# Ledger of designs, part 68: peptides against a protein of PDB entry 3PUK

Target 1, 227 residues: chain A of PDB entry 3PUK
Amino acid sequence: ERGLKSVVWRKIKTAVFDDCRKEGEWKIMLLDEFTTKLLSSCCKMTDLLEEGITVIENIYKNREPVRQMKALYFISPTPKSVDCFLRDFGSKSEKKYKAAYIYFTDFCPDSLFNKIKASCSKSIRRCKEINISFIPQESQVYTLDVPDAFYYCYSPDPSNASRKEVVMEAMAEQIVTVCATLDENPGVRYKSKPLDNASKLAQLVEKKLEDYYKIDEKGLIKGKTQS

## One batch from the design tools (peptide; aimed at target 1 I124 R125)

Design b2_p29_8 (made by RFdiffusion4)
Pose (drawn by RFdiffusion4):
Structure b2_p29_8 (pose): chain A 227 residues (1-227), chain P 29 residues (1-29)
Amino acid sequence: as target 1 above (227 residues)
Amino acid sequence: EEEEEEEEEAEEEFEEMEEELEKRKEAEE
């Protein structure tokens, strides 16, 4: 099947689980709020065992160290989600697991990355960005994770316009992971209609997905595709 | 010897990630 959640599942399995799957052994997977919703969206937690995950736990709440099991961190590049990782490895009196495998849902800010590039420890065996920043609500419908996006797009023009841009970019890069997961580099068009916001956004997505496929690393897609 | 191999692997992974971030920053400029 080619359901939107089937496509995403095929990406998570190959880009995350298979990428650190050691045939004979199992791991503990850690999730933040987003990745929980993402995984609950495209599979049952039963399917995870077959993928090398014996236990899934919330990265937020404190956990008991299992220093003989390797950890699979499947999290977003969020300050909260990352600060929690740094609690397990490095500073201080650490560690909590035998090894660390980090998989970011989206591009990791240099700011956050540096905070873990230092307290790195020999533990962090891998740190990848897989670029999936959306929810496969239905086999043909997707939703983003841009909190309070509607308000910061139609609010007046007061003080909180600086946040509008923050929301506008968050939508743009998050939409780009939708195209990248579908292995599509589509042409961009907007409606040029009420308030003309789709124009500003259409430009951000166009610019960001040009920069994106200048780096992919999957090498499957470059230049505009038939979409 | 096993621990030195693991340290080398971790350093190589971070160098690859750093190169990716530098290429991304240059592409954005």

Design b2_p29_8_s1 (made by RFdiffusion4, then SolubleMPNN; from b2_p29_8, 12 letters changed)
Fold by OpenDDE base, seed 3:
Structure b2_p29_8_s1 (fold): chain B 227 residues (1-227), chain A 29 residues (1-29)
Amino acid sequence: as target 1 above (227 residues)
Amino acid sequence: DEEKKEEEETEKALKEFEELLKKRKEVEE
């Protein structure tokens, strides 16, 4: 049985490392909070060395320039991570690295994309979305990275209703990325509870799955599979 | 020459990303 961890590693290897790999070239890899957890769950430092990564750095920390080396940014498409990237390359005189390869874990908002394009386009060699916004725990178990999900989903305060919807949408999006990574289009099933959160989430997932596979690069609508 | 080639590759990558964004918007509308 191919464990979820091995599938995730294979996806990252193919989509990120194989895509930017050059023979004899070493890169610095920049990670954020999510991608640090993601890589730590499915690989070792020795694996990264084999893929041409010399050192891993935290994108949120102040770092010394290494101007002779190219940087691989494997980050979430968030304002925080993007702002850190922009600080590395926004000034012509103070570029921290030689060039950047950017791989986002999910769809990048157009506002953030345009901001990157306008300020740092000449320093970028790659900019792609790989759609992997989950952390594998066990062979078939994963954890969603949605901040404060528990609090908002189960809050009795009516003022949090709008925030609850945003959280459920984010959860649904991450579930879809899991399905995409595993190349599955599952029939969504749920257990009804007094709070109809499960039903609402299931509907969101189903809708997003339909949209995702309609837009698939192959132009093929995939049939429902059993997960 | 090498720098120009890298810039062209960058522009291509950005265009591909823009097309992806465009497709996403078309589905949302």
Scores: peptide ipSAE 0.231, ipTM 0.746, DockQ to the pose 0.658
OpenDDE base, seeds 1, 2, 4, 5: peptide ipSAE 0.191, 0.191, 0.090, 0.160; ipTM 0.727, 0.728, 0.661, 0.714; seeds 1, 2, 4 fail the geometry check

Design b2_p29_8_s2 (made by RFdiffusion4, then SolubleMPNN; from b2_p29_8, 14 letters changed)
Fold by OpenDDE base, seed 2:
Structure b2_p29_8_s2 (fold): chain B 227 residues (1-227), chain A 29 residues (1-29)
Amino acid sequence: as target 1 above (227 residues)
Amino acid sequence: EEEEKEEKETKEVLEEVEKLRKKREEVEK
């Protein structure tokens, strides 16, 4: 009954926790708004303790330095989250933690990646993009984390056209992350609406799925599954 | 010594990420 939650947890466990796990080592985990919701939807604090996480902290809050411990950043590739990370490691004398393991929920823009590389490279022990940008609700139900998606997708205002495209792109990306998490390459089906948003979204999803499965995390090519 | 080893590994990690990013960009084009 909780198949999707279990799949998401398994993905996070393998892509994040197992990747940075060291025997006998505890880490502080830093979360942002999205990853807090994500983890809350698919695991318990006891699960995180078993993965070597001693404390969870909000990346946006002021935190006391724990210089002897390494930090696991599981965050969205946003300017806000990245800026908070950079503040933690910006000065040699005022590093909040011993080192950083960074895992982004999606592809990090070049501008943000370059900023991290330029300022904090010596403090980073791992950096990965794991492509999990959705919230699992039920066995086959997920919520997209796209702010104001409803407003922009259904807005009749032409001034919102550019923003609508950005929202549609973000939705398509998140749908692809669901497919990647479930290890499925579905045939995209949609119902047409007056605004033709479903058709546009379907095209974006199809294109992104093709790109993803041409070169996935394992370098494998997967065929389309009928659904 | 362990810290020095970990620092050397850091550069390699970022380079690997850059390679993966470049490959992805090539496919999207």
Scores: peptide ipSAE 0.186, ipTM 0.755, DockQ to the pose 0.659
OpenDDE base, seeds 1, 3, 4, 5: peptide ipSAE 0.169, 0.153, 0.178, 0.186; ipTM 0.745, 0.728, 0.746, 0.752

Design b2_p29_8_s3 (made by RFdiffusion4, then SolubleMPNN; from b2_p29_8, 11 letters changed)
Fold by OpenDDE base, seed 1:
Structure b2_p29_8_s3 (fold): chain B 227 residues (1-227), chain A 29 residues (1-29)
Amino acid sequence: as target 1 above (227 residues)
Amino acid sequence: EEEKKEEEETKKELEEFEEKLKKRKKVEE
């Protein structure tokens, strides 16, 4: 069985690197906190060099302009990362790179997308969403990037109920991205707990999986697989 | 000519992205 890390790498290679690859062209790659962790979990610097990446830069840092090179932004669709991108291309005088290829790790909110379109459209060569919002740990083990998930899910405080729902929604979305990455439609199994969190999460996952496969452009309704 | 081509590619890319966003909204409603 191919480890989860190899599957994630293959997806990134296909969805990002192969999509923007041009023969003989080198790019600067910009990463945020999440994508730094993600790539570090599934590849080496040598792998990135083979994909035409000359250097990796942190999107949050102030960087020197390299106006002759195109930039590959592999970032999360967050206000922080988007704001950093906008600073790189928001004005002619502040343009850091020749052009931008943007790959979001998840769904970009319309508000952020519209902000990018309004400010930086002329500098963009690619703008795509890929579904990779998890970090592989082991062969079939992964972590979800949901802040304070444990706290809100297991908080006995009723005042956290609304936040718990938001967290569960985010977790469910990320689990669906794992399934999409693995090309699997698993039967969801859970152990019921007193707080019924597992049941709620399972229901959200099932619903989102159904929605995902209905929208899948390939029209391939996959049967339930054993996970 | 190269700039014009790049602008056309950008336009196409953004349009495709907008269509994807619209499809997502329809499913979430």
Scores: peptide ipSAE 0.185, ipTM 0.692, DockQ to the pose 0.661
OpenDDE base, seeds 2, 3, 4, 5: peptide ipSAE 0.025, 0.094, 0.029, 0.134; ipTM 0.573, 0.626, 0.572, 0.656; seed 4 fails the geometry check

Design b2_p29_8_s4 (made by RFdiffusion4, then SolubleMPNN; from b2_p29_8, 13 letters changed)
Fold by OpenDDE base, seed 1:
Structure b2_p29_8_s4 (fold): chain B 227 residues (1-227), chain A 29 residues (1-29)
Amino acid sequence: as target 1 above (227 residues)
Amino acid sequence: KKEEEEEKKTEEELKKFEELLKKRKEVEK
């Protein structure tokens, strides 16, 4: 069986590198904190070189302009990462690269998208969302990128109830991205209990899976996968 | 001509992205 790492790499290769590949062209790749961890978990620098990446840069750092090269931004849809991108292309004087290809690891909020569109649309050659907001650890083990998930989910403080729901929603969303990446519909089974976090999460996952497969652009009707 | 082509390409990409966002909103609603 192909390990989760190989599946994740294949997803990135198809969704990102193959999408923006041009023969003989090298790009600078900009990464944020999450995508640095993600790529480190599933590929080597040699793999990136084969995909036409000459160098990797940290989006959060001040960088010298390389105006003759196009940049590939593989970043999370966060205000921090978007703000860094905007600094690279927000003004003529601040343009660091020839053009940008942007691939978000998850759904980009409308507010951030509109901000990008308003500020630097002319510099953008691609802008896509992909579903890969998790880090593979082992063959079938992964880490969700949900800050303080354990704290809020298991906090005895009732004041954290609203935060708990937000965290549960985020976790469910990321689990769906795993399923999408693996091309699996696990057919979630659970016993519903009002105070059971696991049951609540399972319910959210089930709902989101249904939504995902209803809008599958490939029009593929996928059956339940036995997990 | 090259600039116009690049601009057109950018507009098309942004349009596709907007459509994706719209579709997502419809599902999440």
Scores: peptide ipSAE 0.052, ipTM 0.535, DockQ to the pose 0.642
OpenDDE base, seeds 2, 3, 4, 5: peptide ipSAE 0.027, 0.007, 0.026, 0.032; ipTM 0.474, 0.290, 0.281, 0.503; seed 3 fails the geometry check

## One batch from the design tools (peptide; aimed at target 1 K11 C108)

Design b2_p30_3 (made by RFdiffusion4)
Pose (drawn by RFdiffusion4):
Structure b2_p30_3 (pose): chain A 227 residues (1-227), chain P 30 residues (1-30)
Amino acid sequence: as target 1 above (227 residues)
Amino acid sequence: SLPLSNDGRLLIYVDDEGNRTVKDPVSAFD
C-alpha cells in the first residue's frame, strides 16, 4: 500500500530502526511528545519489537539507568527534548545507557547541537537527521506541529508579529520534510488571494527546499520532480 | 558491525575502531 502513513513507516524503518539494528540484540527507544504522536500514527507498538525495540520510554520523565542496553533517541530538535538527553550523558555523574543513537526528526540547530557536541562522550555512536516533521493523520492527509499557528497568522499587527515569522518558517521547513519524505521536489505556486500570505510562504518553501536538496545525502532526488 | 544508510543527514558517526567524525549543522535552517 502507498498510504501516507505507509510511506512514513517505510522511512522510519529504513532511516532509523534498520540504521542501528544489530540483528542479535534489542534496544530501548526514547520519545518526546512529537515522536510519540508520529509513531502511534503509523504503527502499533507491537511492530516495534520486530524492529529491535524491546522497551519504549518517555524522554521527559526521569528513568532508571540500564547500563547494559543501548539507547535509541528518536526525538525532535527541541531544547526540552535535547536537555533531557544531556541529562543521561555527560554532565553530570552520568551515564544512563551503554550507547546513544540520536535521530532528529528535523534539522538540528547549531545552538542545540553544540550543547551535545561537547558533553558528547564516546557513547553517542550516531546522530542523524531524518527530516520527518509531520503527522500522517490519514493515508492522504497530513498535519504539521506548529503550535498556535492560526492565531499568529491572522492576529492584528501588534507586538506579536515577530512570532509570525517564527511560525511562517516553522511551517515552511516542516512542509519541506513532507516533500522530502515523499521524495518529491515540486514546483511552488500560491493562490494570490486573501491577505496574500501563501505568497510569503510559497517563497520560503521554494527557497528552503532548494537549500535542502543541496544537501539531502539520500541522493535520491535533486532538481524539480513531476509534482 | 552496524549498517549505515544514506536516508538522512549524518552529523556524528563513530566507527567500530572509535574513529569519530562530526559535521556542523546546516546554517540555512538556523

Design b2_p30_3_s1 (made by RFdiffusion4, then SolubleMPNN; from b2_p30_3, 15 letters changed)
Fold by OpenDDE base, seed 5:
Structure b2_p30_3_s1 (fold): chain B 227 residues (1-227), chain A 30 residues (1-30)
Amino acid sequence: as target 1 above (227 residues)
Amino acid sequence: SLPKTNEGITYIETDENGNRTIKDPPPFFN
């Protein structure tokens, strides 16, 4: 069985690097906070060089224009990351790079997508969502990209109940993304503690897994795997 | 499953894993 890190790297290699590869062409890669952590968890700088990346830059920092080079944006679909991208290409006279390839780690909301389309569509050569919203830690351990998840899940304040539900939903979606990435339909297991959070999350994950794999039932009925 | 074009966004296809790709870029992307 391949470790989670190797599976994640293989997904990124296939979905991102192979998709925009051109022989003899080097690209600048722009990363945000999440994708920096993600790549750091599953590859080395030497691996990125082999994929035709000459330099890695932080999307949030001011950068000097390199107008002769194409840029690969591997970023989360957040307003902050999208706004930084738009600043690089928003002015016709001040484009930082020759063209852009955009790969989002998750579903890009229509509002952000439309903003990109309206502002800098002529500069974009590729735009793809690759559905990888988790960071592998160990062979079976990962970190979710859900801001303030701990705070809302464990908040004793009843006023946060609605926000807790939204956070739990987002966590469940990311867990299903892990399962899809691994091509597994695990049985959900949890430890009960004084708070029902683990039980609620388990129920959400089970429901979403069922929805995901029901679509695949046109082919092979994938049995529940033990995880 | 075959990639399906999402209703409402003319150029995004969704694969069997739920990944979306802009395949046929409209003229404004060229």
Scores: peptide ipSAE 0.090, ipTM 0.580, DockQ to the pose 0.064
OpenDDE base, seeds 1, 2, 3, 4: peptide ipSAE 0.024, 0.052, 0.036, 0.047; ipTM 0.454, 0.541, 0.567, 0.525; seed 4 fails the geometry check

Design b2_p30_3_s2 (made by RFdiffusion4, then SolubleMPNN; from b2_p30_3, 19 letters changed)
Fold by OpenDDE base, seed 1:
Structure b2_p30_3_s2 (fold): chain B 227 residues (1-227), chain A 30 residues (1-30)
Amino acid sequence: as target 1 above (227 residues)
Amino acid sequence: MLKKTNEGITYIETDEEGKVTIKEPPKFFN
């Protein structure tokens, strides 16, 4: 049995730190709200030091330039985080750091990508998307990062029905990323609730899992695994 | 250089010797 925290850390180490690591080089790492929680859930500062990170800074805060050092941005593909990055490297401002490595926790929309490319492509040494949009809690427990999920899922206001569906979709997508991280295609199980949200979410997850594992990373069909 | 593909973002690097390295992201659900 694989511990979720260790699996997530191993994935981050391989996909992010090993990818940009250079012998003898230290980097400043920039985190947003989600990635701060993510890393805190699966590693310690000592682990990050071993990976060549000298200091962690919040991307949303004002920071002093360190122009001799490269920066590692481990951030979500949101307008807010991207705007903060552009503030650091945009053509209209002096660069905060020597160069940037960018790793997105999820798919970066074309609109955001194009905005980055147009503004500061020359400053970027790496740009990748990784499939981690969840926070591990324990061996088989995780939390989702979906804003206002509780409010919309349990809102009695019919005007929130459309937003509820959007939230459910986002939750389902994050669950699929967990499955992808664990390399599992589980049978979905749920406990019914008064508002039947669990059933709806389960259906969405099953559908998305079917679509995702239709063709795996190696171009093969992967069958269902244990739930 | 950066290139957006249907599967994500690809980085293409050319070193001093002219060697081209292509780095692709892992596949994930969009």
Scores: peptide ipSAE 0.028, ipTM 0.521, DockQ to the pose 0.191
OpenDDE base, seeds 2, 3, 4, 5: peptide ipSAE 0.005, 0.000, 0.022, 0.022; ipTM 0.328, 0.313, 0.500, 0.492; seeds 2, 3, 4 fail the geometry check

Design b2_p30_3_s3 (made by RFdiffusion4, then SolubleMPNN; from b2_p30_3, 16 letters changed)
Fold by OpenDDE base, seed 4:
Formats: C-alpha cells, sequence, structure tokens
Structure b2_p30_3_s3 (fold): chain B 227 residues (1-227), chain A 30 residues (1-30)
C-alpha cells in the first residue's frame, strides 16, 4: 500500500527541492495557506532543513529582507499569492531576497503569468508548475482545497448553481492531481444518493482523467489502472 | 526567460556562459 503522504513528499522533493538544490546554499521558503497545509501534511521541519531550507515564511505576512539569500516560493497560482510575490520583487531596489525560485502547485493562469513576466522576470531563477492541489490526510485519503465546497454543492438555492459548477470543476481538477501524483488512472466510483453531486463530480473527474492521460510518455493512450 | 508551453510554465535560463537550462513541467489537462 502506497502511503499518499510519502508519494506527495517524494514528488515535492523531486519537483521542487531537487530542482533548485545547490550545494552549500540555504534558501528561505515562502508558503501560502495551501502549501503550508500541504507540507505540514507530508513532512517535518527537519526534512525541510535537510533540503536546504533555513526558515519558512508566510508569503502573506510582512517580512524583513534577507537579501543575501535566495527565496523558494512554493505557492498556489492565485492573485493573492502572486501579488505577495510581486511585492517582494516588483521593485529592483527593494527586492527582499537575492533571487526567486517559483513553484506553483497548479496551472498558473496566463494573466498571472504575464504579470510576473512583465514585472520581475529578471529575479526569477526557476518557474515551474508541479500539479499538486490536494492535501494528503491518510494513506489513501486526501482533502481538497475548495472554499465553501460543501455549502455550494448541497445548497438548495438555485441561485448558487453557477458557483456550484465552479466548485465541482475545481474539485474534479484537484482529484485528478491526486491521480497524477500517484501515476494512476483509476475507475471512478461514487455514491449518487441522495443527490446527484457525486455523479456529476465523477463524470467531471472521468473526463479530466481522460484528458490528462490522453497521451503517455510514449505517445500512447494510458490505460485505466486499478484503484 | 519565462515561457508558456503547451504543458505549462517553463523556465528557460541562459547563464553568463551561454548555457541553457530548460525544465519542462508535468503535463496538464487540455
Amino acid sequence: as target 1 above (227 residues)
Amino acid sequence: MLKRTNEGITYIYRDENGNVTIKDPPSFFN
């Protein structure tokens, strides 16, 4: 049985820490709300120290400059997190750190990408998307970072239909990131009663899985795996 | 240089010696 936490940590280690590792170099790591929870769920501070992280800072908080150190931004591709990053590096004369490594947990919208590119590209040493948009809880259990998901999914108010759709889409995307992290294309099972929310979500997940696994590394369609 | 690829965001870095580093992100949904 593969522990989801271990798998997630391994992915982060490979995609983030190994990617930006430099011998003898320590970095400040900037986290947002989601990535704080994510790392807390799958590693310890000692693990981060071993990866060359000297201190963890909240990206949303005011921080003192540490201009001699490079910063590792492990953040969600949201306007809030990106804006905080831009405040750190938007001004050439007032950059808080020596340089930035940016790792997004999900697809960064073009609008945010272009904003970063236009304002502080010279300060960036790495910019990657690693596709981890879930929190591992147990060996096979995870939680989704979708605000008000429960409320909108189960709201009897028809005026919330649009928001419900957005929430369902976000949930489906995050579920697919779990599958991607596990390198699995499982069959989706659900309980449809009493509401059809689970069925709708399952359909969305299935569709997104098909899209994600449309072409494997060899250019072939990846078959379904056991879940 | 930051570049959007079909698979996501890729950083293309050229150092002072002209060496280029390209690291591709994982594939995303269409």
Scores: peptide ipSAE 0.029, ipTM 0.510, DockQ to the pose 0.193
OpenDDE base, seeds 1, 2, 3, 5: peptide ipSAE 0.028, 0.010, 0.023, 0.026; ipTM 0.503, 0.322, 0.462, 0.385; seeds 2, 5 fail the geometry check

Design b2_p30_3_s4 (made by RFdiffusion4, then SolubleMPNN; from b2_p30_3, 18 letters changed)
Fold by OpenDDE base, seed 3:
Structure b2_p30_3_s4 (fold): chain B 227 residues (1-227), chain A 30 residues (1-30)
Amino acid sequence: as target 1 above (227 residues)
Amino acid sequence: ELKKTNEGITYIERDENGNVTIKEPPKFFD
C-alpha cells in the first residue's frame, strides 16, 4: 500500500519492532486507545506476528500475568497509560511480565517519566520516544489526536481563548511530525477565515518546520518540497 | 538510570545482564 500508511508503518517497524527484536523471541504488545487506532490504520495482525508479537493486549484492561514473556508497550505518554504500566511492574512480587520495552508516541512529561524512573527502572530494557501522534486515513490524509480541537478552535466563547492557543500548538506539533515522518518540508497553504484560525495555525506550523529543518541530524537544511 | 535531557527522553537500552546504553532522543518541538 502506497502513501502515508506505508510510511507510518515503516517508521513504526524501524523505530519500535526492529529496535527491540530478538531472534526467536516473542513479545506481548500492550496498546492504549491511540496506538490501537494507529496500528489498525497502517498494519494487519499478520504484520505484527511477523514482527514477533504473539498477542496484543489492551493496557487498560486487567490482564493475567505472563511472567516468562517480555512486554512491548507502545503507548501514549498519558497519566492513564503510564499508571497502567506502573501497575504491571510496580510490585516486585507481582510483575506481570519478564521485562518491559516502552515506546512513547510523543514527548513524555517529566512528571510521568520520574514516576517510571522511581518505581520501575530495573524492569525497563528500552525506553524511547518515537514522535508519531497522528493517524493515517488515506494515502495523503491523516487525523490529528488533539482532544476537543474543533470545540476550542471554533468556540466563540472568549473564555476558551487560552485553550484555543494550546490546542493550536498541539495541532502544529502533530503536523510537523507528519512532515518529519514523510521527510517533507511543505509550503504551508491556508484559507483565511473570519476567526483567522487557519492563519495562526499556519504560522505555528511554519515556525516549527523552520526550527525542525534548521539543523537536521546531519546538519543539513532541507528545502521546501511539493505537497 | 533512566535519563531525560532537555531534548527529550534518552533512549535507554538495557541488555539481559542489566547493562545500560543511552542514546540521544529525537528532537521535540517546544
Scores: peptide ipSAE 0.035, ipTM 0.573, DockQ to the pose 0.250
OpenDDE base, seeds 1, 2, 4, 5: peptide ipSAE 0.026, 0.020, 0.025, 0.034; ipTM 0.555, 0.438, 0.551, 0.627; seeds 1, 4 fail the geometry check

Design b2_p30_4 (made by RFdiffusion4)
Pose (drawn by RFdiffusion4):
Structure b2_p30_4 (pose): chain A 227 residues (1-227), chain P 30 residues (1-30)
Amino acid sequence: as target 1 above (227 residues)
Amino acid sequence: SEAIDRFKLDTEKAKSLLESAEKIAQLFEE
């Protein structure tokens, strides 16, 4: 099947689980709020065992160290989600697991990355960005994770216009991961209608996905596709 | 390869995206 959640599942399995899957052994997966909703969206937790995951745990709440099991961190590039990882490895009195495999849902800010590039420890065997920043609500419907996006798009023009841009870029880069997961580099068009916001956004997406496929590293897609 | 290796990421090419990602991270700050 080609359901939207089937497509995403085929990406998580190959880009995450298979990428660190050692045939004979199992791992502990750690999830933040987003990745929890993402995985619950496109599979049952039963399917995870077959993919090398014996135990899934919340990265937020403290956990008991299992220094003979390797950890699979499937998290977003969020200060909270990352600060929790640094609690397990490096500073201080660490560690908690035998090895660390980090998979970011989206591009990791240099700011956050530096905080883990230092307290790195030989543990972090891998750190990849897979670019999936959306929820496959239905086989043909997707939703983003841009908190309070509606309010910061139609609010007046007061002090909180600086956050409107933050929301606008968050939508743009998050939409781009939708195209990238579908292996599509579509042409961009907006409606040029009420308030003309789709124009500002259409430009951000156009600019960001040009920069995106200048890096992909999957190498599957470059230049505009038939979409 | 089905993902981007962050340690091997070319920062000069990914600068614009990384600056945007930094701004996006502000949405999830407490």

Design b2_p30_4_s1 (made by RFdiffusion4, then SolubleMPNN; from b2_p30_4, 11 letters changed)
Fold by OpenDDE base, seed 5:
Structure b2_p30_4_s1 (fold): chain B 227 residues (1-227), chain A 30 residues (1-30)
Amino acid sequence: as target 1 above (227 residues)
Amino acid sequence: MYSLDVFKLDKEKAKSLLESAEKRSKLYED
């Protein structure tokens, strides 16, 4: 049985570390709040050392320049994280590192991507988007990065209804990323009581799974898997 | 193998996102 943590680690290793690995080269890795939690959930510091990471830094904190080393940014595609990156490379005189490898945990909006290109394209050696927006807790358990999800899902205030739908959509998307990461198209099961939130979420997930697996990489339809 | 797992909510949108991701991945080389 493949534990979710192991699968996530293997995906990160392949998509991030193997992608930018150079023999004998060490990098500084920059993490944000989400990716710190993500890596902490599925690997050890010794694993990161084996992947050529010498130092881990928080992207939100002020950091001293290490201009002779390249930096690996494993971050969420948010304005906050992108702005921190831009501060590191926005000026030639203020560059904190030799160059940057950027790996986003999700699709980076065009506005942010264009902002990066306009400001520091010459400093970037790699820019990729990897679809991992969840945190594995156990072999078959994960958490989602959707702030205030609990509040809006269970809010009795009708003014929060629109936000609840947005939250449900975001949660469903993240669940589908788990399925994609596992290469699974599961049947969706849920507990319907005490509220219909689980039913609504399940419907969204099912619909998104159907859309996602309409055509796989080979142009084939992936059937439902037993999971 | 694609570098981005895209959601195929709309086939054309998903295709465009995938193409964009591929373009982005090739844009910068070390």
Scores: peptide ipSAE 0.045, ipTM 0.399, DockQ to the pose 0.109; fails the geometry check
OpenDDE base, seeds 1, 2, 3, 4: peptide ipSAE 0.019, 0.016, 0.025, 0.025; ipTM 0.300, 0.310, 0.312, 0.373; seeds 1, 2, 3, 4 fail the geometry check

Design b2_p30_4_s2 (made by RFdiffusion4, then SolubleMPNN; from b2_p30_4, 9 letters changed)
Fold by OpenDDE base, seed 3:
Structure b2_p30_4_s2 (fold): chain B 227 residues (1-227), chain A 30 residues (1-30)
Amino acid sequence: as target 1 above (227 residues)
Amino acid sequence: MNSLDLFKLDKEKAKSLLESAEKRATLYEE
């Protein structure tokens, strides 16, 4: 497949699997809700086997220790996922796995980072952030993982106005990660309708794109690409 | 959500520039 799915898979392969791969070594992979959906959308179990993954486990579930194997955590930088990781390695006496490789799908807040550092730094062989915050659906189609986005965007209840703004910000951030993944800085277009959701989201996306590309590794501003 | 058209994807460009576009941060090293 030559589409968004293949691009996303290649990014995960190079950023995660190739980064921690050792010849002849098998790992257990731990996924959360988002990364389960992400991998399911762009690869098969056979692909993961080729990358040295023997079994996949849900990080939220209670799991039996496999102390002789290293664990690959591909998870979102959320308190829930981090807390589950800390349960696996937070106790010095009974680690569930031999060691941990952690790959976050987005920026890990300092609060969570410091919590990990203080608890189990010696158990961690890798800890990296990669920017993948979307689910590929078709060759040029993706979906966002923002809980209750539909409800808050269309809610007539004024009490939900503040939450609507939070949802819009989250959606805009994920759209920007798509653009970053594809090395795109698009002009944003939208249809004006009775609700101004599209206009608001477009403004947020444009602002975040500007911020993202304004300061790169060389301090250069990336110009607009195909729209 | 109202209709939103952000950009037309260039698949070939995306594939070739994927590595350079990746934003990675390393928190720990082996």
Scores: peptide ipSAE 0.015, ipTM 0.336, DockQ to the pose 0.032
OpenDDE base, seeds 1, 2, 4, 5: peptide ipSAE 0.013, 0.009, 0.007, 0.008; ipTM 0.340, 0.337, 0.323, 0.280

